# Ledger of designs, part 12: peptides against a protein of PDB entry 3PUK

Target 1, 227 residues: chain A of PDB entry 3PUK
Amino acid sequence: ERGLKSVVWRKIKTAVFDDCRKEGEWKIMLLDEFTTKLLSSCCKMTDLLEEGITVIENIYKNREPVRQMKALYFISPTPKSVDCFLRDFGSKSEKKYKAAYIYFTDFCPDSLFNKIKASCSKSIRRCKEINISFIPQESQVYTLDVPDAFYYCYSPDPSNASRKEVVMEAMAEQIVTVCATLDENPGVRYKSKPLDNASKLAQLVEKKLEDYYKIDEKGLIKGKTQS

## One batch from the design tools (peptide; aimed at target 1 D110 I130)

Design b1_p21_1_s4 (made by RFdiffusion4, then SolubleMPNN; from b1_p21_1, 8 letters changed)
Fold by OpenDDE base, seed 5:
Structure b1_p21_1_s4 (fold): chain B 227 residues (1-227), chain A 21 residues (1-21)
Amino acid sequence: as target 1 above (227 residues)
Amino acid sequence: SYYEVVYVPELNENVTIKKEK
């Protein structure tokens, strides 16, 4: 069995790089905090060069325009990342790049998608969702990226109960992306703890797996124009 | 095959995803 890192890389290669690759064309790739961690966990710079990426830029930072090159945005579907993209291609500013390919690491809410469409739809050659919202660490181990998960999950304060649920949902969603990446619908096992956080999470994962495989959202394409 | 989810490292709480055979 191949390691999780290898599986993740192959999935990214297929879903992102192969999807937008053009012979002889180099692209600038824009990453956010999560995707920087993701790619660093499963590939090297040399791998990205082989995929036609000439340079990697942080989407959060101010960048000089490279108007002759197309940009590949591999970002999380968050307001922060989307806003940064809009600054690059929004109607209120000069375009920094020739065109954009957008690949979201997870489901992009309609609100964010509509915001993009309303602002710079003509600049987008591709807008696709991939379901990879985790960081592979070892062959069979991955970590989640849910801020304040520890605090809310183990807070004894009842006032944090609602936030705990939100955190649990977010974690479950990310776990489902692992299953989606592996194209598996496995059973979920857990050991009960005093607070039963593991059991709660497991139940949420099971539910979300059922929902996911009712409707295959993997690799959803929301927009495409001639590349 | 199975995959381990690191839920909270500080507390060593894990969830295991196991492919059904």
Scores: peptide ipSAE 0.035, ipTM 0.368, DockQ to the pose 0.021
OpenDDE base, seeds 1, 2, 3, 4: peptide ipSAE 0.021, 0.006, 0.000, 0.034; ipTM 0.295, 0.282, 0.260, 0.403; seeds 1, 2, 4 fail the geometry check

Design b1_p21_2 (made by RFdiffusion4)
Pose (drawn by RFdiffusion4):
Structure b1_p21_2 (pose): chain A 227 residues (1-227), chain P 21 residues (1-21)
Amino acid sequence: as target 1 above (227 residues)
Amino acid sequence: EELEELEEELEKRKELEEEEE
């Protein structure tokens, strides 16, 4: 099947689970709020065992160290989600697991990355960005994770316009992970209609997905595709 | 090694942003 959640599942399995899957052994997977919703969206937690995950736990709440099991961190590049990782490795009196495998849902800010590049420890065996920043609500419908996006798009023009751009970029880069997961590099068009916001956004997506496929690393897609 | 690869990707991303600017 080619359901939207089927496509995403095929990506998570190959880009995350298989990428650190050691045939004979199992791992503990850690999730933040987003990745929880993402995984619950495209599979049952039963399917995870077959993928080398014996236990899934919330990265937020404190956990008991299992120094003989390797950890699979499947999280977003969020300050909260990352600060929690740094509590397990490095500073201080650490560690909590035998090894660390980090998979970011989206591009990791240099700011956050540096905070883990230091307290690295021989543990962090891998740090990848898989570029999936959306929810496969239905086999043909997707939703983003841009909190309070509606308000910050149609609010007046007061003080909180600076956050409008923050929301506009968050939508743009998040939309781009939708195209990348579908292995599509589509042309961009907007409606040029009420308030003309699709124009500003269409430009951001166009610019960001040009920069994106200048780096992919999957090498499957470059230049505009038939979409 | 893989962290160095990621760092190189971040640097290339910055270079592309700077070329655009």
Fold by OpenDDE base, seed 1:
Structure b1_p21_2 (fold): chain B 227 residues (1-227), chain A 21 residues (1-21)
Amino acid sequence: as target 1 above (227 residues)
Amino acid sequence: EELEELEEELEKRKELEEEEE
């Protein structure tokens, strides 16, 4: 079953492609490492063609200017991806594309956002956060994208405690993003391990889910669903 | 809040450019 993949694709289609679609217009889509994996997990090139994407390019690579085409940046809000975007539009003489539509997979920190606004605002037609920070595997299976999660979560070194907390928060955020994408408020279950990591993560997820549904845009409190 | 303001500004700009095209 491909239920989760279909849901993710539907979300991307609605939040990204439908948002910037113009009839008869083709765009170049720029992807980073995460969004390449994300799209590869839930769609085909033919699907992207149907959404008005002519070609996909890697944001990290040197690219020839295509000044007559608009670019769709579907990227993570990282310094690396943002810096690559800034290189594409940072100077009038070096503009790679006609204009940019930017869709971030997660919350963009104010520092990065301000940097974009200060240097490239005139080239940007859209900037939106869509909150997809996971890779769908199967109908109910996904992969979290948290660098070094294993190392920090299972490190016996007390010096890594602060970093472990940051990693746990990031994992919890991604799990909540999955739940939000699926429109679910699950009862969180976990398997006990030698470390309390699973319990801590479960508590973080529960707290974040409560916060998310309590303060949702519609002011609706959704009851817990079966999981 | 800053993102929302930028989104609104960008949307207005988009509308203006679409009218000029």
Scores: peptide ipSAE 0.024, ipTM 0.517, DockQ to the pose 0.081
OpenDDE base, seeds 2, 3, 4, 5: peptide ipSAE 0.014, 0.011, 0.012, 0.024; ipTM 0.420, 0.411, 0.396, 0.505; seed 2 fails the geometry check

Design b1_p21_2_s1 (made by RFdiffusion4, then SolubleMPNN; from b1_p21_2, 11 letters changed)
Fold by OpenDDE base, seed 2:
Structure b1_p21_2_s1 (fold): chain B 227 residues (1-227), chain A 21 residues (1-21)
Amino acid sequence: as target 1 above (227 residues)
Amino acid sequence: SDIEKFEEKRKKRKKIEEEEK
C-alpha cells in the first residue's frame, strides 16, 4: 500500500487503538459514514482484529445491546453521530454497552461536547480528538458510497456471506456507473486476498461491464479503454 | 474523570487560541 494510507493507518493505530488498548480486552467498534470510509481505505478487518476489535457496527443502525462489552466510538463530531451515541448511553435509553471510548475525527464543538458531558459522563472511559478529516486516496481511484461494504466484505464470519454478496453487487454496480459516466470500459485488475473478496468483486465488475457495453443504449460493443 | 480532563484540555486550548489572536 502507498505511503499516505500507511501514514493514516499508523496515526489511527497510535492515536486510537494504542490509546485504549487493554490486554485481553475486546471491544465493539462503532463507525459512522466518514470513519467507515476512512478505515476501509487504509486497513482491513484482520488489522482491526489485531487491535482488539471483535466486530464493527454502524452507529446509525439499530443495534442489539451487548452490555458486557465496551464500545469504541470512532466517529465524526456531527450532530447525527453524537445523537446516535447519546441514544446508546443517554438517560432516556438503556445503555447498549458496558462503557464508551470516544474518539472524534476532528474538533468537537462545545454544543455537542456539553450534551455528551451532561448525559453520558459516567459511561465514558476515554474522550479524545484526533485530527484526520480526509480519506487517503490513490490517483485515479474512485470511492464507492456503500456504507456497509466495510462491515461485510472484510468479515471473516461465513454467516455474513449473503450480506457480503449484496454489498458486492452494490459496489460492482457503482463501479459500472462510474465507468459509464466516464464512457470507459477498463480492464479489471485485482490482488488476491485471503478472503477472495477482491476476485469476486472483480468478476462481478467484469460481468456487469460486459453487460452494460454489449447492451448499452447505443447498441455498440465498446473496446477496452486504459484507465 | 477522563471527560473532565478532556474538558480542561479543551479550555486550555481555547485560551491559547484566544491569546494568539
Scores: peptide ipSAE 0.348, ipTM 0.845, DockQ to the pose 0.114
OpenDDE base, seeds 1, 3, 4, 5: peptide ipSAE 0.343, 0.346, 0.347, 0.347; ipTM 0.840, 0.841, 0.845, 0.840; seeds 1, 5 fail the geometry check

Design b1_p21_2_s2 (made by RFdiffusion4, then SolubleMPNN; from b1_p21_2, 9 letters changed)
Fold by OpenDDE base, seed 2:
Formats: sequence, structure tokens, C-alpha cells
Structure b1_p21_2_s2 (fold): chain B 227 residues (1-227), chain A 21 residues (1-21)
Amino acid sequence: as target 1 above (227 residues)
Amino acid sequence: SSIEEFEKLLEKRKEIEKERE
């Protein structure tokens, strides 16, 4: 069995590195907190060098301009990461890099994307969503990246109910991305907790899986797997 | 989606650039 780490790496290689590869060209890669963890979990620096990455930079840190080089942004679609990108390219006089390739780990809301389009469209050569919003831990184990997920999901405070729904939606989406990455349509299994969060999450996952496979670009509808 | 539409525009720009080379 191929480990989840290898599957994730293969997906990143195909969806990101192969997509923007240009012969003889080196890029600076910008990472945020999530993608740093993601890449650290499934590859080595030597792997990135082979993919044409000369330097990895943290998008949140102040960086010196390298105006002759193109930048590969592999980032989450968060306001923080997008704001950092906008600072890099938002001003004609202050562009840090020659051009940008942007790959989001998940769906980028239109409101957030429109900010990018309005200010930096001329600097962008690629902008894609690759739908990898999880960290592989073991062969078949992954960690979801949803801030404060457990806090809200297990909070007894009714005031957190709305946030809990948002968190569960995000978790469900991430689980679907795992399934998509593995090309699986699993039967959903769960152990119920006192707050029945698992049941609610399972329902969301099932619904999203159905939607995903119905609208699959390849027109392939797969049956339920034994996963 | 907005991003898909944008990607289509980017592809068109790329094609134009290639034609100019």
C-alpha cells in the first residue's frame, strides 16, 4: 500500500511543480504555516531542489526583493497569507519578484480572490486550487488543519454553535480532499460522542462526497469503497 | 468559478505571449 505521504507528494508534484515547471528556471517558493508543515511531512529539501526550487521563504516574514526571479506561492487561502502576497505584488514599485504562480491548498473564496485579481492580476501567471488541506502523519492517518476545531466542536457553550458549524464544514471539506487525493469514495464510519459531532460530520462528508463525484471533471462516478 | 475564469484568461495571455516569441 502506498503511504498517504507518497500520495500527497505525488499530488503536489503533479499539480504544482509540474504545472509551473519551466526548463532551466529556478523559483523561490513561498510557504505559509500550513504548507510548511505539509511539505515537511511528505518531502525533503532535496526533493524540492529537484523540482526547481532554489530557496524556500516564509511568506509571513520580511523578505528582500529578488526581482529577477519568479515566485511560487504554495499557500492556504487565508486572509493572512493572501495579505502577505498582496504586499509582495500590490505596488508596482515594490514588487518583490518577477512574477507569481499561486497554488492554493483549498477553495479560495471569491471575496478573497477578487482582492488578488484587482491588485495583482498582471503579476500572476498561474492561480489554481489543488485541494490538499491535510497533513499526512502515517500511511493511512492524517491531521486536519482547522484552527481551534476541537475547542469549538467540544465546547459546551451554546454561543459557539455557529462557529462549530463552520468548523465542521471545514473539516468535512478537508476529509473530502483526502478522499479525492486517494481517489476513494469511502463508506463513512464514526464513533458517536456525547455531542454527536461525529454523526453531523459524517453527514456533511457524505453529502460533499456525493457532490464531488457527481461533478468530477472526468465524469467518473465511483461506488463506495471499503475504506 | 472566478478562479477558473481567471485561469482561462491566464491561458489566453500565455498563448498570446508564445505567439509573440
Scores: peptide ipSAE 0.332, ipTM 0.828, DockQ to the pose 0.083
OpenDDE base, seeds 1, 3, 4, 5: peptide ipSAE 0.025, 0.015, 0.351, 0.023; ipTM 0.511, 0.322, 0.833, 0.529; seeds 3, 4 fail the geometry check

Design b1_p21_2_s3 (made by RFdiffusion4, then SolubleMPNN; from b1_p21_2, 10 letters changed)
Fold by OpenDDE base, seed 2:
Structure b1_p21_2_s3 (fold): chain B 227 residues (1-227), chain A 21 residues (1-21)
Amino acid sequence: as target 1 above (227 residues)
Amino acid sequence: DEIKKFEELRKKRKEIEEERE
């Protein structure tokens, strides 16, 4: 199947579940708002059971400790999600789970990484960035998860310039994740608008694509292809 | 050490980005 949903699931299976799989071992999986939507869009609970997930928990909710089980955190690299993780392992109190496997959907900022490094290093058995920051809708349709993207990108208010740059960076990263998931390095096409947002975004995407393929997991370097 | 490995990967990414700027 060539559908984006199937491709996304295959990527998650390979990058996350296969990476941390141990025979006979069950894990609790912690999800945030984005990854809940992501998994719901491309798999069923039965699929997760087959991958060794016994229970899914919302990372934002108060949870009872299950100290004998390892936890798989599939979360976005946001302050909210990371803070919840830190509460599980970073407090002076007893940690909620036996150990943690952390898979971020995108690049984790230094500020968040440093917090994790400082407080939870001993509890972490895996820490990876898998670069899936979009929701598949149809075969070739996806939704980006960038809060207030429309407002900041199309706002005429100069005070939003800094935030606009951050938003465009985030969008570019997510577009690159789509390309990476599909194993494509396309020549970016866009329709120019008065604000020239599309052109700027295209440049960011091209730059990030080059960076990604230089240091991908397989060490592959690909030239631009048609899309 | 898992965190150390992850940190090294992050450093490499940063270096590549800086070289391109």
Scores: peptide ipSAE 0.458, ipTM 0.874, DockQ to the pose 0.722
OpenDDE base, seeds 1, 3, 4, 5: peptide ipSAE 0.452, 0.456, 0.454, 0.453; ipTM 0.873, 0.873, 0.872, 0.872; seeds 1, 4 fail the geometry check

Design b1_p21_2_s4 (made by RFdiffusion4, then SolubleMPNN; from b1_p21_2, 10 letters changed)
Fold by OpenDDE base, seed 2:
Structure b1_p21_2_s4 (fold): chain B 227 residues (1-227), chain A 21 residues (1-21)
Amino acid sequence: as target 1 above (227 residues)
Amino acid sequence: DEIKKFEELRKKRKELEKERE
């Protein structure tokens, strides 16, 4: 199947579930808002059961400790999600779970990483970034998760210029994750608008694609392909 | 140590990024 949903699921299965799988072991999986939507878009609960997930919990909610079970955190690298993780393992109180496997959907900023390193290192058995920061809708359609993207990108207010740049950077990163997931290095096409946001975004995407393929773990270098 | 390993990977990535700039 060539559908984006299938590709995304396959990527998650390989990068997350296969990576932390232990025979006969069940894990509790912690999800945030984005990863809840992500998994809901590309798999069923039965699929997760097959991957050794017994229970899914919302990381934002207060949860009862299950100290005998390991926890799989599949979360976005946001302050909110990381803070919730830190509460589970970083407090002076007893840990909520036996150990943690952490998989971030994107690059974890140094500020957040340093917090994790300082307080929870001993509890972490895996920590990886898997670069899936989009929601698949259809075969070749996806939704980006960038808060207030529309507002900042199309705002005429000059005071939003800095935030606009941050938002565009985030969007570019997410688009690159789509390309990486599909193993493509496309020539970027766009429709120009008066604010020229599309052109700027396209340039960012092209730059980031180049960086990704040159610096990836496999050391693969790909030329531009048609998309 | 898993965190140490992850940190090293991050450092290497940053170094490579700087070299390209």
Scores: peptide ipSAE 0.476, ipTM 0.884, DockQ to the pose 0.569
OpenDDE base, seeds 1, 3, 4, 5: peptide ipSAE 0.473, 0.475, 0.477, 0.467; ipTM 0.883, 0.883, 0.883, 0.880; seeds 1, 4 fail the geometry check

## One batch from the design tools (peptide; aimed at target 1 D110 I124 R125 C127)

Design b1_p22_1 (made by RFdiffusion4)
Pose (drawn by RFdiffusion4):
Structure b1_p22_1 (pose): chain A 227 residues (1-227), chain P 22 residues (1-22)
Amino acid sequence: as target 1 above (227 residues)
Amino acid sequence: SWVEELKKKREEIKELEEENEE
């Protein structure tokens, strides 16, 4: 099947689970708020065992160290989600697991990355960005994770216009991961209609996905595709 | 540039991975 959640599942399995899957052994997977919703969206937690995950736990709440099991961190590049990882490895009196495998849902900010590039420890065996920043709500419908996006797009023009841009970029980069997961590099068009916001956004997506496929590393897609 | 930063970051991550495998 080619359901939107089937496509995403095929990505997670190959880009995450298979990428650190050691045939004979199992791992503990850690999730933040987003990745929880993402995984619960495209599979049942039963399917995880077959993928080398014996236990899933919330990265937020404190956990008991299992120093003989390797950890699979499947999280977003969020200050909260990352600060929690640094609690397990490095500073201080650490560690909590035998090894660390980090998979970011999206591009990791240099700011956050540096905070873990230091307290690295030989543990962090891998750190990848897989570029999946959306929810496969239905086999043909997707939703983003841009909190309070509607308000900060139609609010007046007061003080909180600086956040409008923050929301506008968050939508743009997050939409780009939708195209990348679908292995599409589509042409961009907007409606040029009420308030003309789709124009500003269409430009951000166009610019960002040009920069994106200048790096992909999957090498499957470059230049505009038939979409 | 943003592209260069990401390329550099990926290189750094590869280097760290290699160091950690040693």
Fold by OpenDDE base, seed 2:
Structure b1_p22_1 (fold): chain B 227 residues (1-227), chain A 22 residues (1-22)
Amino acid sequence: as target 1 above (227 residues)
Amino acid sequence: SWVEELKKKREEIKELEEENEE
């Protein structure tokens, strides 16, 4: 058993592939940097084939149009990934694919959502936000994908304080996605460091966990569990 | 539409949040 990897795969299968599955239909799947790593960590190409994916493409690369096929975008809700998507569908005359299914790994900001809506609403069949923003490594080990997280969190430059807060919030969100995926509300443990970043992050995680379990998809309130 | 579905889901979450805060 792959532990966390199997859990992550199961979530992706149910939330993404099963959601857009059509019998006999093949899709091109577009991935960004994060989702490439994510899928690579928890599945094989054969698994994706079984889910109706014929080809995997990098969203950042120039790609030839395949106008007869629908595209499955499994991407992070970032300006970069969204911009690449918009390039594929922004022009009415130059659509690269027949239609799009979009699954964001996290909540999509309203600014990005509105941009998508304004430019290519008619090309989209599905647009959903799923809650998976971590990469499993071991049964209970995962990594977070937050750009420049190390730099900002450990920077001695006070000018980076605002950026540091943004990074910490992003980390906290991703940690909560792990808990949500595992259906756990664990206690937070940390080792204090000179910059006390661990303590701040822990507080953010605790707050976000509380918020999440108050309003989960089933409307269930869960008690704190041991980790 | 996908827009309506997403909006509905967000509204449902908001409602649940409000209910649980009472």
Scores: peptide ipSAE 0.380, ipTM 0.809, DockQ to the pose 0.054
OpenDDE base, seeds 1, 3, 4, 5: peptide ipSAE 0.375, 0.390, 0.379, 0.382; ipTM 0.808, 0.815, 0.805, 0.810; seeds 3, 5 fail the geometry check

Design b1_p22_1_s1 (made by RFdiffusion4, then SolubleMPNN; from b1_p22_1, 9 letters changed)
Fold by OpenDDE base, seed 5:
Structure b1_p22_1_s1 (fold): chain B 227 residues (1-227), chain A 22 residues (1-22)
Amino acid sequence: as target 1 above (227 residues)
Amino acid sequence: SEVEKRKKQRKEIEELEKKNAE
């Protein structure tokens, strides 16, 4: 029985490292806060070396240019991470690396994607989402990274309604990535709560699952499995 | 729709990657 960590690693290996692998070529890998945690949870540095990664760098830090090497960006599609990428490739004279392979942990919003296109499109060799936005802790345990989720979901303050919706959207997206990684399309069940947050979240998950499988490159739509 | 939006972006990326291919 394969643990979640193994499944996640296999997914990353296939979707990222195998996708951009070139014989004899070493890459610098750029990570953000989330992907640092993600990789740390499911692999070792030796594993990354075997995949052709010579150095791991934090995307948020100032780095010396290595202009002869290609860079693998494994990052979340956030303004902060994208802005750091743009700083690396935004100007012709200041390109830190030879070219970029970008792998987002989730779908990149058009607003961010448009910024990338406008400033550094010529530097991009690959741009793909892999849809992993959770951290595997144990064989069947994972954590969601949604700041203040508890606070907003259970807040009785109506002023937090908009924020609650954003949080629930983020949670739903991460749950979908778990399902996608496990290659499952679960039938979502819930019990009603006073604020009906479970119902709202379930609806969001169902919607996002449907959307995901419609656009999945594998083109495989799986039937719902009750669990 | 969200699906259409994502498909459009993927197409744009594909064209970009093709253009930048060595």
Scores: peptide ipSAE 0.555, ipTM 0.929, DockQ to the pose 0.728
OpenDDE base, seeds 1, 2, 3, 4: peptide ipSAE 0.548, 0.544, 0.534, 0.546; ipTM 0.928, 0.927, 0.924, 0.927

Design b1_p22_1_s2 (made by RFdiffusion4, then SolubleMPNN; from b1_p22_1, 8 letters changed)
Fold by OpenDDE base, seed 5:
Structure b1_p22_1_s2 (fold): chain B 227 residues (1-227), chain A 22 residues (1-22)
Amino acid sequence: as target 1 above (227 residues)
Amino acid sequence: SEVEKRKKQRKEIEELEKKNEE
């Protein structure tokens, strides 16, 4: 039985590297903060070299153009990461790279996608989501990346209600990506709490799982499994 | 619906990728 790290790596290899692989071609890979952590958790630099990556660059940093090379963007669908991509391809100046392969860790909101379409659609060779928005730590352990989750989920302040909803939505989405990566459709279980946050989160997860499998590339809806 | 929205985006991406095919 394979650990979560190996499963994640296999998913990235298949969904990203195999998807854009060309024999003899090297690419520059652009990473953001999250995907840097993600790749660091499940692979080595030697693994990336084997997949045709010559160098990895931080998308947030100023970088010199390498106009003869294609760029692989493995990034989160956030305004910050998308804005950096747009700086590379969306300006009036010459684009930094020959073309872009974009792989988002999750569904790209239409607002961001529309910005990409409006300014740099001609540079895009591929644009896909791979649905990995968690960090594998151990064989069956993962970390969710939701800032201030604890504070907002347990805050009794009604002024934080909107933020709490956003946080729970983000957590639910990330949990779904774990399930998708593990090829599971779990029956969600939770304990009741005074603020009913666990119940709300569970409902969000169930809803998002249903939605995910409806649009899954495999076209197969799996039955519930024991979680 | 969210499902319809995502399907629409995927279709748009597919068309875009096809248009930009090398």
Scores: peptide ipSAE 0.524, ipTM 0.922, DockQ to the pose 0.724
OpenDDE base, seeds 1, 2, 3, 4: peptide ipSAE 0.242, 0.207, 0.224, 0.221; ipTM 0.822, 0.796, 0.806, 0.806

Design b1_p22_1_s3 (made by RFdiffusion4, then SolubleMPNN; from b1_p22_1, 8 letters changed)
Fold by OpenDDE base, seed 1:
Structure b1_p22_1_s3 (fold): chain B 227 residues (1-227), chain A 22 residues (1-22)
Amino acid sequence: as target 1 above (227 residues)
Amino acid sequence: SEVEKRKERLEEIKKLEEENEK
């Protein structure tokens, strides 16, 4: 009945919680702004307790060390979130937690990943990119988190062309994460408008879907489906 | 390509995790 919310929760449960679960072990979970919204949209605290999470902490806030416990980082691959992680484990003498399980909501850029490897590699028990970068609202509705999308997509100013492309790229990526979460490879449809924005976005989505299924973790390439 | 980069990343992660299990 919850539709997309249930699917998102199931994906997170399988990709994150089941992946790092150990019998009798409790973890502290660290969230950033995006993943806080994501989890709050599809689960309750009781659900997290059942998955072995004792407490949720905001990665941006100063936290007291709990050195005997392992930490589950469910965060976006942003400089801000990564920097906070690095502060937790960058100093060998003052690590906040026993070890880290890191789950990124999207592909982590090489610059950030290399920074993690250089300073915190020994603290990482697990690192996974799970490709979930949208917020479910209703059974079949989700929200894209792309700043200034309206302004740049509808701007007639040619000087905004480069920024428009970046916005469309981000939107396309988030749409693909929905498809990945639903395990679908849909045919892309759009209404034609005077501006070719919809067409451009559709092309980006199609390309990204193709790339995603070429490297599907299950080794399965799906044909286009109607969804 | 993006596909190739993702494959490379997975290999890097695998190596990192294996090293920390020792």
Scores: peptide ipSAE 0.476, ipTM 0.906, DockQ to the pose 0.724
OpenDDE base, seeds 2, 3, 4, 5: peptide ipSAE 0.472, 0.473, 0.473, 0.468; ipTM 0.906, 0.905, 0.906, 0.905

Design b1_p22_1_s4 (made by RFdiffusion4, then SolubleMPNN; from b1_p22_1, 7 letters changed)
Fold by OpenDDE base, seed 5:
Structure b1_p22_1_s4 (fold): chain B 227 residues (1-227), chain A 22 residues (1-22)
Amino acid sequence: as target 1 above (227 residues)
Amino acid sequence: SEVEKRKKQREEIKKLEKENKE
């Protein structure tokens, strides 16, 4: 009831399924690697059926067209996932589905968004970010999905500085999505370390939280809460 | 700013969605 998994599911239900729900209409849902894990962590196939999803498909795989059905893309805003979407709708003559509802797990970079706009704009019925970029494991436990985070954050090699920054940025963004999902604006606390990575990450989180709430759809900025 | 960038994109999306309204 109050577990992180239930909160995540409730968020997805409200932000995705309720948002595009139409009575009597079934959709095909396209998932990528991350969203497959995400949904698997917080729902069952029966739950998806109740939400009007007839079948789930892997966006990375070749799929047969179902031109009479609308597609719900619940995907991460990555080049790989976006490219797969573009393959589905990039050709006017060979659209795989009737139309697309796109729900990104995070803010879509302008470079990717521009590609979508340039080639597939007419096929898009909905495009929204839901800001969930973590996997719930337990009631209050979540996993961040940042490849090679440990290696780059603790690498003494100066050549990895740019990669380290990217990793920390990604982690900060994911932490913000957790806070947003839990409807919290925490005061960020950290312990100082020799490489000051924790401090840097904390600063990034604070900055991103501020930015998030400034553009929050609810229009309400929450005060700091105890974390 | 990042905030402005995101707001701009949302506005563009709204326009796009309006144009494609069923």
Scores: peptide ipSAE 0.545, ipTM 0.926, DockQ to the pose 0.726
OpenDDE base, seeds 1, 2, 3, 4: peptide ipSAE 0.076, 0.047, 0.037, 0.541; ipTM 0.687, 0.643, 0.645, 0.924

